# Peptides against a protein of PDB entry 4ASU, part 32

Target 1, 270 residues: chain A of PDB entry 4ASU
Amino acid sequence: ATLKDITRRLKSIKNIQKITKSMKMVAAAKYARAERELKPARVYGVGSLALYEKADIKTPEDKKKHLIIGVSSDRGLCGAIHSSVAKQMKSEAANLAAAGKEVKIIGVGDKIRSILHRTHSDQFLVTFKEVGRRPPTFGDASVIALELLNSGYEFDEGSIIFNRFRSVISYKTEEKPIFSLDTISSAESMSIYDDIDADVLRNYQEYSLANIIYYSLKESTTSEQSARMTAMDNASKNASEMIDKLTLTFNRTRQAVITKELIEIISGAA
Target 2, 83 residues: chain B of PDB entry 4ASU
Amino acid sequence: FTFASPTQVFFNSANVRQVDVPTQTGAFGILAAHVPTLQVLRPGLVVVHAEDGTTSKYFVSSGSVTVNADSSVQLLAEEAVTL

## One batch from the design tools (peptide; made by RFdiffusion4, then SolubleMPNN)

Design b1_p10_3_s4 (from b1_p10_3, 3 letters changed)
Fold by OpenDDE base, seed 2:
Structure b1_p10_3_s4 (fold): chain B 270 residues (1-270), chain C 83 residues (1-83), chain A 10 residues (1-10)
Amino acid sequence: as target 1 above (270 residues)
Amino acid sequence: as target 2 above (83 residues)
Amino acid sequence: KLEELEKELK
């Protein structure tokens, strides 16, 4: 490589490093906000899931329609955030298909569609775009919940798959159950709730779905920002190492050029 | 007893004496060992009676309340403010 | 620009 080539590459990598450092700072700020907003959201979301855990709701084996909701975002440069969700979605879809279930998929965030479109295009009901530009609100979750309920797909049971935040260096892809109104109303374990009005139960389920979606979005956002911060930090470190290596190469090449020129002068004088 | 909105936590797995909630079917009080029930909140006042005799009042917009067989209660409001 | 950056960082 010529000195010019090395210089060009150095300039390019230095620019990338500046960008990754800037992105790290932006991600750090967004992470801090997301983590603060996740604290109440987690209590709220876990509270919403308590019924399903306590009642041990089971779907009858004869029920075949299963909905998978994958939660991520539209934005890249966040490590394995999207691929982890997609991987678990694929695994769950395969397991359900093997069990003779009909599987439909909803993607929250465009990245889910980007990953699964080729292999699962026929199973997609809808993809929600414009996720990740702003922090998710309960209003956003309500809109998604409403669209799902009005989609015309009458599922029996569902799974919402998202990344649960553990720490700045760790997240875990999780699955939580979603149940249809019919499944809840017919569950034997719900017999202790027999005096519940049908309209009340319907409204309750609408809130439950919105609550779970909101919770998943908040967990996903926090995980994503943390992962992006880490990814940008790693990229910045890698760029730094490459700059050091190229600088050494530049110095060596420069010395070689000087030596060659000296030899040519000596040989020509000769 | 858990009482939260999407943006704020008021109670997290706390022991309380009684919680009065405004539901679409009517206001009712949740006491110790209350029968399991699911209800939807209407706009109104929530009153929490603590074991120490302290009473706290809240305004809620909408949401849900769950009373489980194990006496755990989840009050989840879309919006809530301390009054 | 972001896609190009992703390619360069990979």
Scores: peptide ipSAE 0.025, ipTM 0.920, DockQ to the pose 0.178
Fold by OpenDDE base, seed 3:
Structure b1_p10_3_s4 (fold): chain B 270 residues (1-270), chain C 83 residues (1-83), chain A 10 residues (1-10)
Amino acid sequence: as target 1 above (270 residues)
Amino acid sequence: as target 2 above (83 residues)
Amino acid sequence: KLEELEKELK
């Protein structure tokens, strides 16, 4: 590489390092906020899931339509956040297919589509974009829930896959169940709730879906910001190391160039 | 008894005497050993009666309430404020 | 810009 090439690369990496440092700080701020907002959201979301756990809702085996919702965002540079969700989505889809189920996929965040478009394009119903620029609100979750319910796909049961926040250095990709109104209404375990008006149940399920989506978004956001913070820190360190290496290379190359030029001058070689 | 909004927790697995909730089918009181039910909230007042006799009032916008067979209750409001 | 960063950081 010429001195010019090395210099250009050095400048580029230094600029990248500035950006990654800045992004780290931004991610740190967003993480702090996300973590604070996750605390009530987790209570809220777990509360919404309590019915399904306590009622032990079972989907009959003859019901074959399964919906997979993958939750991430549009924004990259956050380590394995998106790939982890996609990996579990693939695994779940494969398992369901092997069990003879029909599988459809919804992506929350463009990155899901970006990863799975080639292999699973035919299974995608919709991808929700513009996720991750601002903290998710319950309104956002409601919009997603409504769109899902109006998608025309009459699923029997589903899986929402997202990254659950554990700590600043750890998240876990998890799955929570979602059920259609028909599945809930027909579940034998729901018999103890059988004095419920059908309209009430429908409305309840709409809230439930929105609640679960909201919860998943909050978990995902917190996980993503923490992962991005870590990724940007690592990137900054890597950039620093590369700068050091390139600087050494630059110095060596410069010396070699000077030596070559001196030899050419002395030898008369053009 | 759990009472929360997306942004705030008011009660988390608490033991209370009674909770009065405004539902679309009418307001009702949730007491110990209440029959399992699912309801949707309407805008209105939630009144929590603690075991010590303390009463707390809240305004909720919408949401859901679940009464389970194990006497656990989840009151989940979109928005709620203390009164 | 982010895409460019991803290319450089991968």
Scores: peptide ipSAE 0.026, ipTM 0.922, DockQ to the pose 0.175
Fold by OpenDDE base, seed 5:
Structure b1_p10_3_s4 (fold): chain B 270 residues (1-270), chain C 83 residues (1-83), chain A 10 residues (1-10)
Amino acid sequence: as target 1 above (270 residues)
Amino acid sequence: as target 2 above (83 residues)
Amino acid sequence: KLEELEKELK
């Protein structure tokens, strides 16, 4: 490579390093906020899931319609955040199909669609875009929940797949159940719950869905920001190493050019 | 007893004597060993009676309340404020 | 890895 080529590459990598460092700081700030907001959101969301755990709601085996909700965002540069969710969605969809279930998919965040569109386009009901630019609110979750309920797809049961935050260096893709109104109302385990009005149960289910979606969004956001921070840090370090290597190459090449020019002068060639 | 909004936790797996909740079908008190039920909240006052005798009042906008067979209660409000 | 990042950041 010529000195010009090396210099150009150095300049490019240095610029990238500046950008990645800046993005790391932004991600760090967003992570700190997300982690704070996750604390109450987790209590709230886990509280909403308590019914399903305690009642042990089961879907009859003869029911075949299953809904998979994948939760991520629109934004890249966050390691394996999106691919992890997509991988589990694929696995779940395949398992359900093998069991003779009908599977439909909802993507929260455009990245889910981008990964799964080619292989699962016929199974997608809807994709929610514009996720991840701002912290998710309960209002956002409610909009998603409402859209799901109005989609016309009468699922029997479903699963919501998202990245649960563990620590600044760790997340885990996990699945939580979602149930249709009919499934909840017909569940044998719900018989112990006293005289639940159909309208009340419908409203309750709407809140439950919104609550779970909200929770998943908060877990996902915290995981994503942490992962992005790590990814940007790694990118910055990689850039630094490359800069060092190219700098050495530059110095060696420069000396070689000088030597060549001196030889040409001495030989009378130039 | 768990009482939370999306942004704030008021009680987390706490033991309380009684919780009065405003539901769409009417206000009712949740005591120990209350029958399992599901309700939706209407805008109104939540009153928590702690075992130590402390009474706390909250205003909630909407949400849900779950009373389970194991006497666990989840009060989940869309918005809630301390009064 | 870095090349991919460069492409995305352009």
Scores: peptide ipSAE 0.024, ipTM 0.920, DockQ to the pose 0.730
Fold by OpenDDE base, seed 4:
Structure b1_p10_3_s4 (fold): chain B 270 residues (1-270), chain C 83 residues (1-83), chain A 10 residues (1-10)
Amino acid sequence: as target 1 above (270 residues)
Amino acid sequence: as target 2 above (83 residues)
Amino acid sequence: KLEELEKELK
């Protein structure tokens, strides 16, 4: 490589390092906020899921329509956050297909669509974009829930797949169940619950869906920001190492060039 | 008994004597061993009666309430404030 | 910009 080439690369990597350092700081700030906001959101979301766990709702085998909701964001540079969700979505879709189920997919965040478009394009119902720039609100979750309910796809059961936050250095991709109104209404395990008005149950399910989506968004956001912070830190360190290596190469190359020029001068060949 | 909004937790797996909730079909009190039920909240007052006899009042906008067979209760309000 | 950055970081 010429001195010019090395210099160009050095400049490029230094610029990248500046960007990654900046992004790390931004991610750190967003992570701190997300983690604070996750605390109540987790209680809220887990509370919403309690019914499904306790009721142990079963979907009959003759019910074939399954909805997969993948939750991530539009923004990259966060390690395996998106690929992890997509991987589990693929696995789940394959398993369901093997079981004779019809599978449809909803992506929360454009990255899901980006990853799965080639292989699962026909299964996508909708992709929600503009996810990840601002912290998700309950209003956002409600919009997604409403869109899902109005999509016209009459699923029997579903899976919401998202990254659950464990710690600043750990997340786990998880799946939570989603049930249609018909499924929950007809579930035998629901018989222990008092006679519930159909309108009440419908409204309840709307809240439940919104609650679960909200929870998943909060978990996902916290995981994402933490992962981005780590990814940007790693990128900055890698850039630093590369800068050091290139600097050494530059110095060696420069010395060689100087030596060559001196020899040419001394020899009179130039 | 769990009582939370998306942004705030008021009770987390707490033991309470009674919770009065406003529902679209009317207010009802959740006592020990209440039959399992699902309800949706209307805007109104939630009153939590603690085991020690203290009473706390909250205003909720909307949401859901679940009473399970194991006596666990999840009161999930979209918005809630202490009074 | 982000795409470019991602490409460079790979």
Scores: peptide ipSAE 0.026, ipTM 0.923, DockQ to the pose 0.177

Design b1_p10_4_s1 (from b1_p10_4, 5 letters changed)
Fold by OpenDDE base, seed 2:
Structure b1_p10_4_s1 (fold): chain B 270 residues (1-270), chain C 83 residues (1-83), chain A 10 residues (1-10)
Amino acid sequence: as target 1 above (270 residues)
Amino acid sequence: as target 2 above (83 residues)
Amino acid sequence: SVFEELLKAA
């Protein structure tokens, strides 16, 4: 490589490093906010899931319709955030199919569709776009819940798959159950609950779905921002190492050019 | 007893004496060892009676309340404010 | 792109 080539490459990498550093700072700010907002959201969401865990809601084996909701976003450059969710969705879909279940898929965030559309196009019901540009609100979750309930797909049970935030350097892809109104109302384990009005139960379930979606969005957002921050930091470090290596190469090449020129002068004077 | 909105936690697994909640079917008090039930909230006043005798009041918009067999209670409001 | 390479190495 010529000195000119090395210089051009150095300039390019230095510019990219500036971009990655800037993106890291932006991600860090968004992460800090997301983590703060996740604290109450987690209490809220876990509280909503408490019924299903404590009542141990079971879906009868003859019920075959299963809905998978994958939660991520539209935005890239965040490591394995999207692929981890997609991988879990694929695994769950395969397991359910092997068990004789009918599987339909909803993607929250365009990246889910981007990854799974080719292989699972027949199972997709809807994809929600414009996810990840702003922090998710309960209103956003309610819109998604409403759209799902109005989709016309009469699922018996479902799975919401998302990345749960663990720490700034760690997330875990998890699955939480969602149940249809019919499944909850017919569950034997619900018999211990006092006589519940059907309209009350319907409204309760609508809130429950919105609550769980909201919770998953907050977990996903926090995980995504932390992962992006880490990815940008790693990219910046990698760029730094590459700059150091290229600088050494530049210096060596420069010396070689000088030496060659000296030899040519000496040989030409002869 | 857990009481939270999407953006704020008021109680997290706390022990309380009684919680009065406004439901669509009417207001009722949740006492110790209350029978399991599910309700949805209507806009109104939530009153929490602590074990030490103190009382706190909240206004809620909508949401749900769950009383489980293990006496755990989840009060989840879409919006809630301290009064 | 160089950017993609840096991200893949991360």
Scores: peptide ipSAE 0.142, ipTM 0.931, DockQ to the pose 0.012
Fold by OpenDDE base, seed 4:
Structure b1_p10_4_s1 (fold): chain B 270 residues (1-270), chain C 83 residues (1-83), chain A 10 residues (1-10)
Amino acid sequence: as target 1 above (270 residues)
Amino acid sequence: as target 2 above (83 residues)
Amino acid sequence: SVFEELLKAA
């Protein structure tokens, strides 16, 4: 490589490093906010899931319609955040299909569709875009919930798959159940609950769905920002190492050029 | 007893004496060993009676309340403020 | 791209 080539490459990498450093800072700020907002959201979301855990809601085997909701975002450059969700979605879909279930998929965030479109396009009901630019709100979750409920797909049971935040360096892809109104109303374990008005139960379920979606979005966002921060940090470090290597190469090449020029001068071969 | 909104936690697995909640069917008090039930909140006042006799009041917009067989209670409001 | 390489190595 010529000195010019090396110089050009150095410049390029240095510029990239500036970008990655900037992105790291942005991600760090978003992470800090997300983590703060996740604390109450987790209590809220876990609270919403308590019924399903306590009542041990079961879907009859004869019910075959299953909905998978994958939660991520539209934004890349966050390590394995999207691929982890997609991987689990694929696994879940395969398992359900093997069990004779009909599977439909909803993607929250465009990246899910991007990953799964080729292999699972026929199973997609809808993809929600414009996820990840702003912190998710309960309103956002409500919109998703409403659209899901109005989609016309009468699922019996569902799975919401998202990355649960553990720490700044760790997340875990998890699955939480979603149940249809019919499944909840028909569950034997629900018989202990006092005469619940059908309208009340419907409204309750709508809140429950929105709550769970909101929770998943908050977990996902926190995980994503943390992962992005880490990814950008690693990229910056990698860039630094590459700069160092190229700088050494540049210096060696420069010395060689100088030596060659001196020899040419001395030899009169010029 | 858990009482939270999406953005704020008021009670997290706390022991309380009684919680009065505004529901669409009317206000009711959740006591110890209350029968399991699911209700939807209407805008109104939530009153939490602590075991020590302290009473806290909250205004909620909407949401849900769950009373489980194990006496756990989840009050989940879309919006809630301390009064 | 160099950028992609840096990100993959990360």
Scores: peptide ipSAE 0.144, ipTM 0.933, DockQ to the pose 0.012
Fold by OpenDDE base, seed 5:
Structure b1_p10_4_s1 (fold): chain B 270 residues (1-270), chain C 83 residues (1-83), chain A 10 residues (1-10)
Amino acid sequence: as target 1 above (270 residues)
Amino acid sequence: as target 2 above (83 residues)
Amino acid sequence: SVFEELLKAA
């Protein structure tokens, strides 16, 4: 490589490093906010899931329709955030299919569709786009919940798959159950709950779904921003290492050029 | 007793004496060993009676309340404010 | 792109 080529490459990498550093800072700010907002959201979401855990709601084996909701976002450059969700969705879909279940998929965030479109296109009901530009709100979750409930797909049981935030350096892809109104109303374990009106139960389930989606979005967002921050930091470090290596190469090449010029002068070849 | 909105936690697994909640079917008081039930909140006043005798009041918009067999209670409001 | 290479290495 010529000195000019090395210089051009150095300049390019330095510029990229500036971009990655900037993106890191942006991600850090978003992460800080997301983590703060996750605290109450987790209490809220876990509270909503408490019924299903305590009531031990089971779906009858003869029920075959299963819904998988994958939660991520539209934005890339965040490591394995999207692929981890997609991987678990694939695994779950395969397991359910092997068990003779009908599987439909909903993607929250366009990246899920981008990853799964080739292999699972026929199983997709809907993909929600415009996720990740702004922090998710309960209103957003409610819209998703409403659209799901109005989709016309009568599932018996579902799974929501998302990345749970553990720490700034760790997330875990998890699955939580979603139950249809029919499933919960017919569950034997619900008999202990005093005279619940059908209308009340319907409304309750609508809130429950919105609550769980909201919770999953908050967990996902926090995980994503943290992962992006880490990815950008790693990219910046990698850039730094490349700059150092290229700088050494530049210096060596420069010396070689000087030596060559001296030899040409001494040899009279010029 | 857990009482939270999407953006704020008021009580997290706390022990309380009584919680009065506004539901679509009417307001009711949740005491110790209350029968399990599910209700939907209507806009109104939530009153929390602590074991020490203190009373806290909140306004809620909508949401749900769950009383479980283990006496755990989840009050989840879409919006809630301290009064 | 150099950017993609940096990200792949990360």
Scores: peptide ipSAE 0.142, ipTM 0.934, DockQ to the pose 0.012
Fold by OpenDDE base, seed 3:
Structure b1_p10_4_s1 (fold): chain B 270 residues (1-270), chain C 83 residues (1-83), chain A 10 residues (1-10)
Amino acid sequence: as target 1 above (270 residues)
Amino acid sequence: as target 2 above (83 residues)
Amino acid sequence: SVFEELLKAA
């Protein structure tokens, strides 16, 4: 490479490093906010899942329609956040298919669709775009829940797959159950719940779905921002190392050019 | 007893004497060992009676309340404010 | 892109 080429590359990497550092700071700010907002959201979300855990809602084996909701975002540059969810979705879909279940997929965030489009396009019901630009609100979750309920797909059971936040350096892809109104209403374990009006149960289920989606979005967002912060930090470090290496190469190349020029001058070959 | 909104936690696995909730089917009091039930909240007043006799009042919007067989209660309001 | 390479190496 010529000195000009190396200089150009150095300049490019330095500029990229500035961008990655800036993105790290932005991600850090968003992470801090997300983590604060996750604390109550987790209590709220876990509370919404308590019924399913305590009632031990089971879907009859003869029921075959399964919905998978993958939760991520539209934004890249966050490490394995999207691929982790997609991998879990693929695994779950394959397992369900092997069990003779019909599987449909909903993607929250465009990245899920991007990853799964080639292999699972026929299984997608809907993909929600414009996820991740703003912190998720309960209103956003309600919109998603409503769209799901109005999709016309009469699933029996489902799963929501998202990244649960553990720490600034750790997340885990998890799955939580989603049940249809019919599945809940017909569950034997629900018989202990006193005289539940059908309309009440329907409304309850709508809230439950929105609650779970909201919770998943908050977990996902926190995980994503943390992962992005880490990714940008690593990128910045890698850029620094590359700059150092290229600088050494530049210096060596410069000396070689000077030496060559001197030899040409001395030899009269110039 | 857990009482939370998406943005705020008021009670987290707390022991309370009684919780009065406004539901679409009517206001009812949740006592210890109340029968399991599911209800949907209507806008109104929530009153939490602590074991020490302290009473706290909250205004809630829509949401849900779950009373489980193990006496655990989840009151989940879309919006809630302390009065 | 160089940016992608930096991210992949991370």
Scores: peptide ipSAE 0.139, ipTM 0.932, DockQ to the pose 0.012

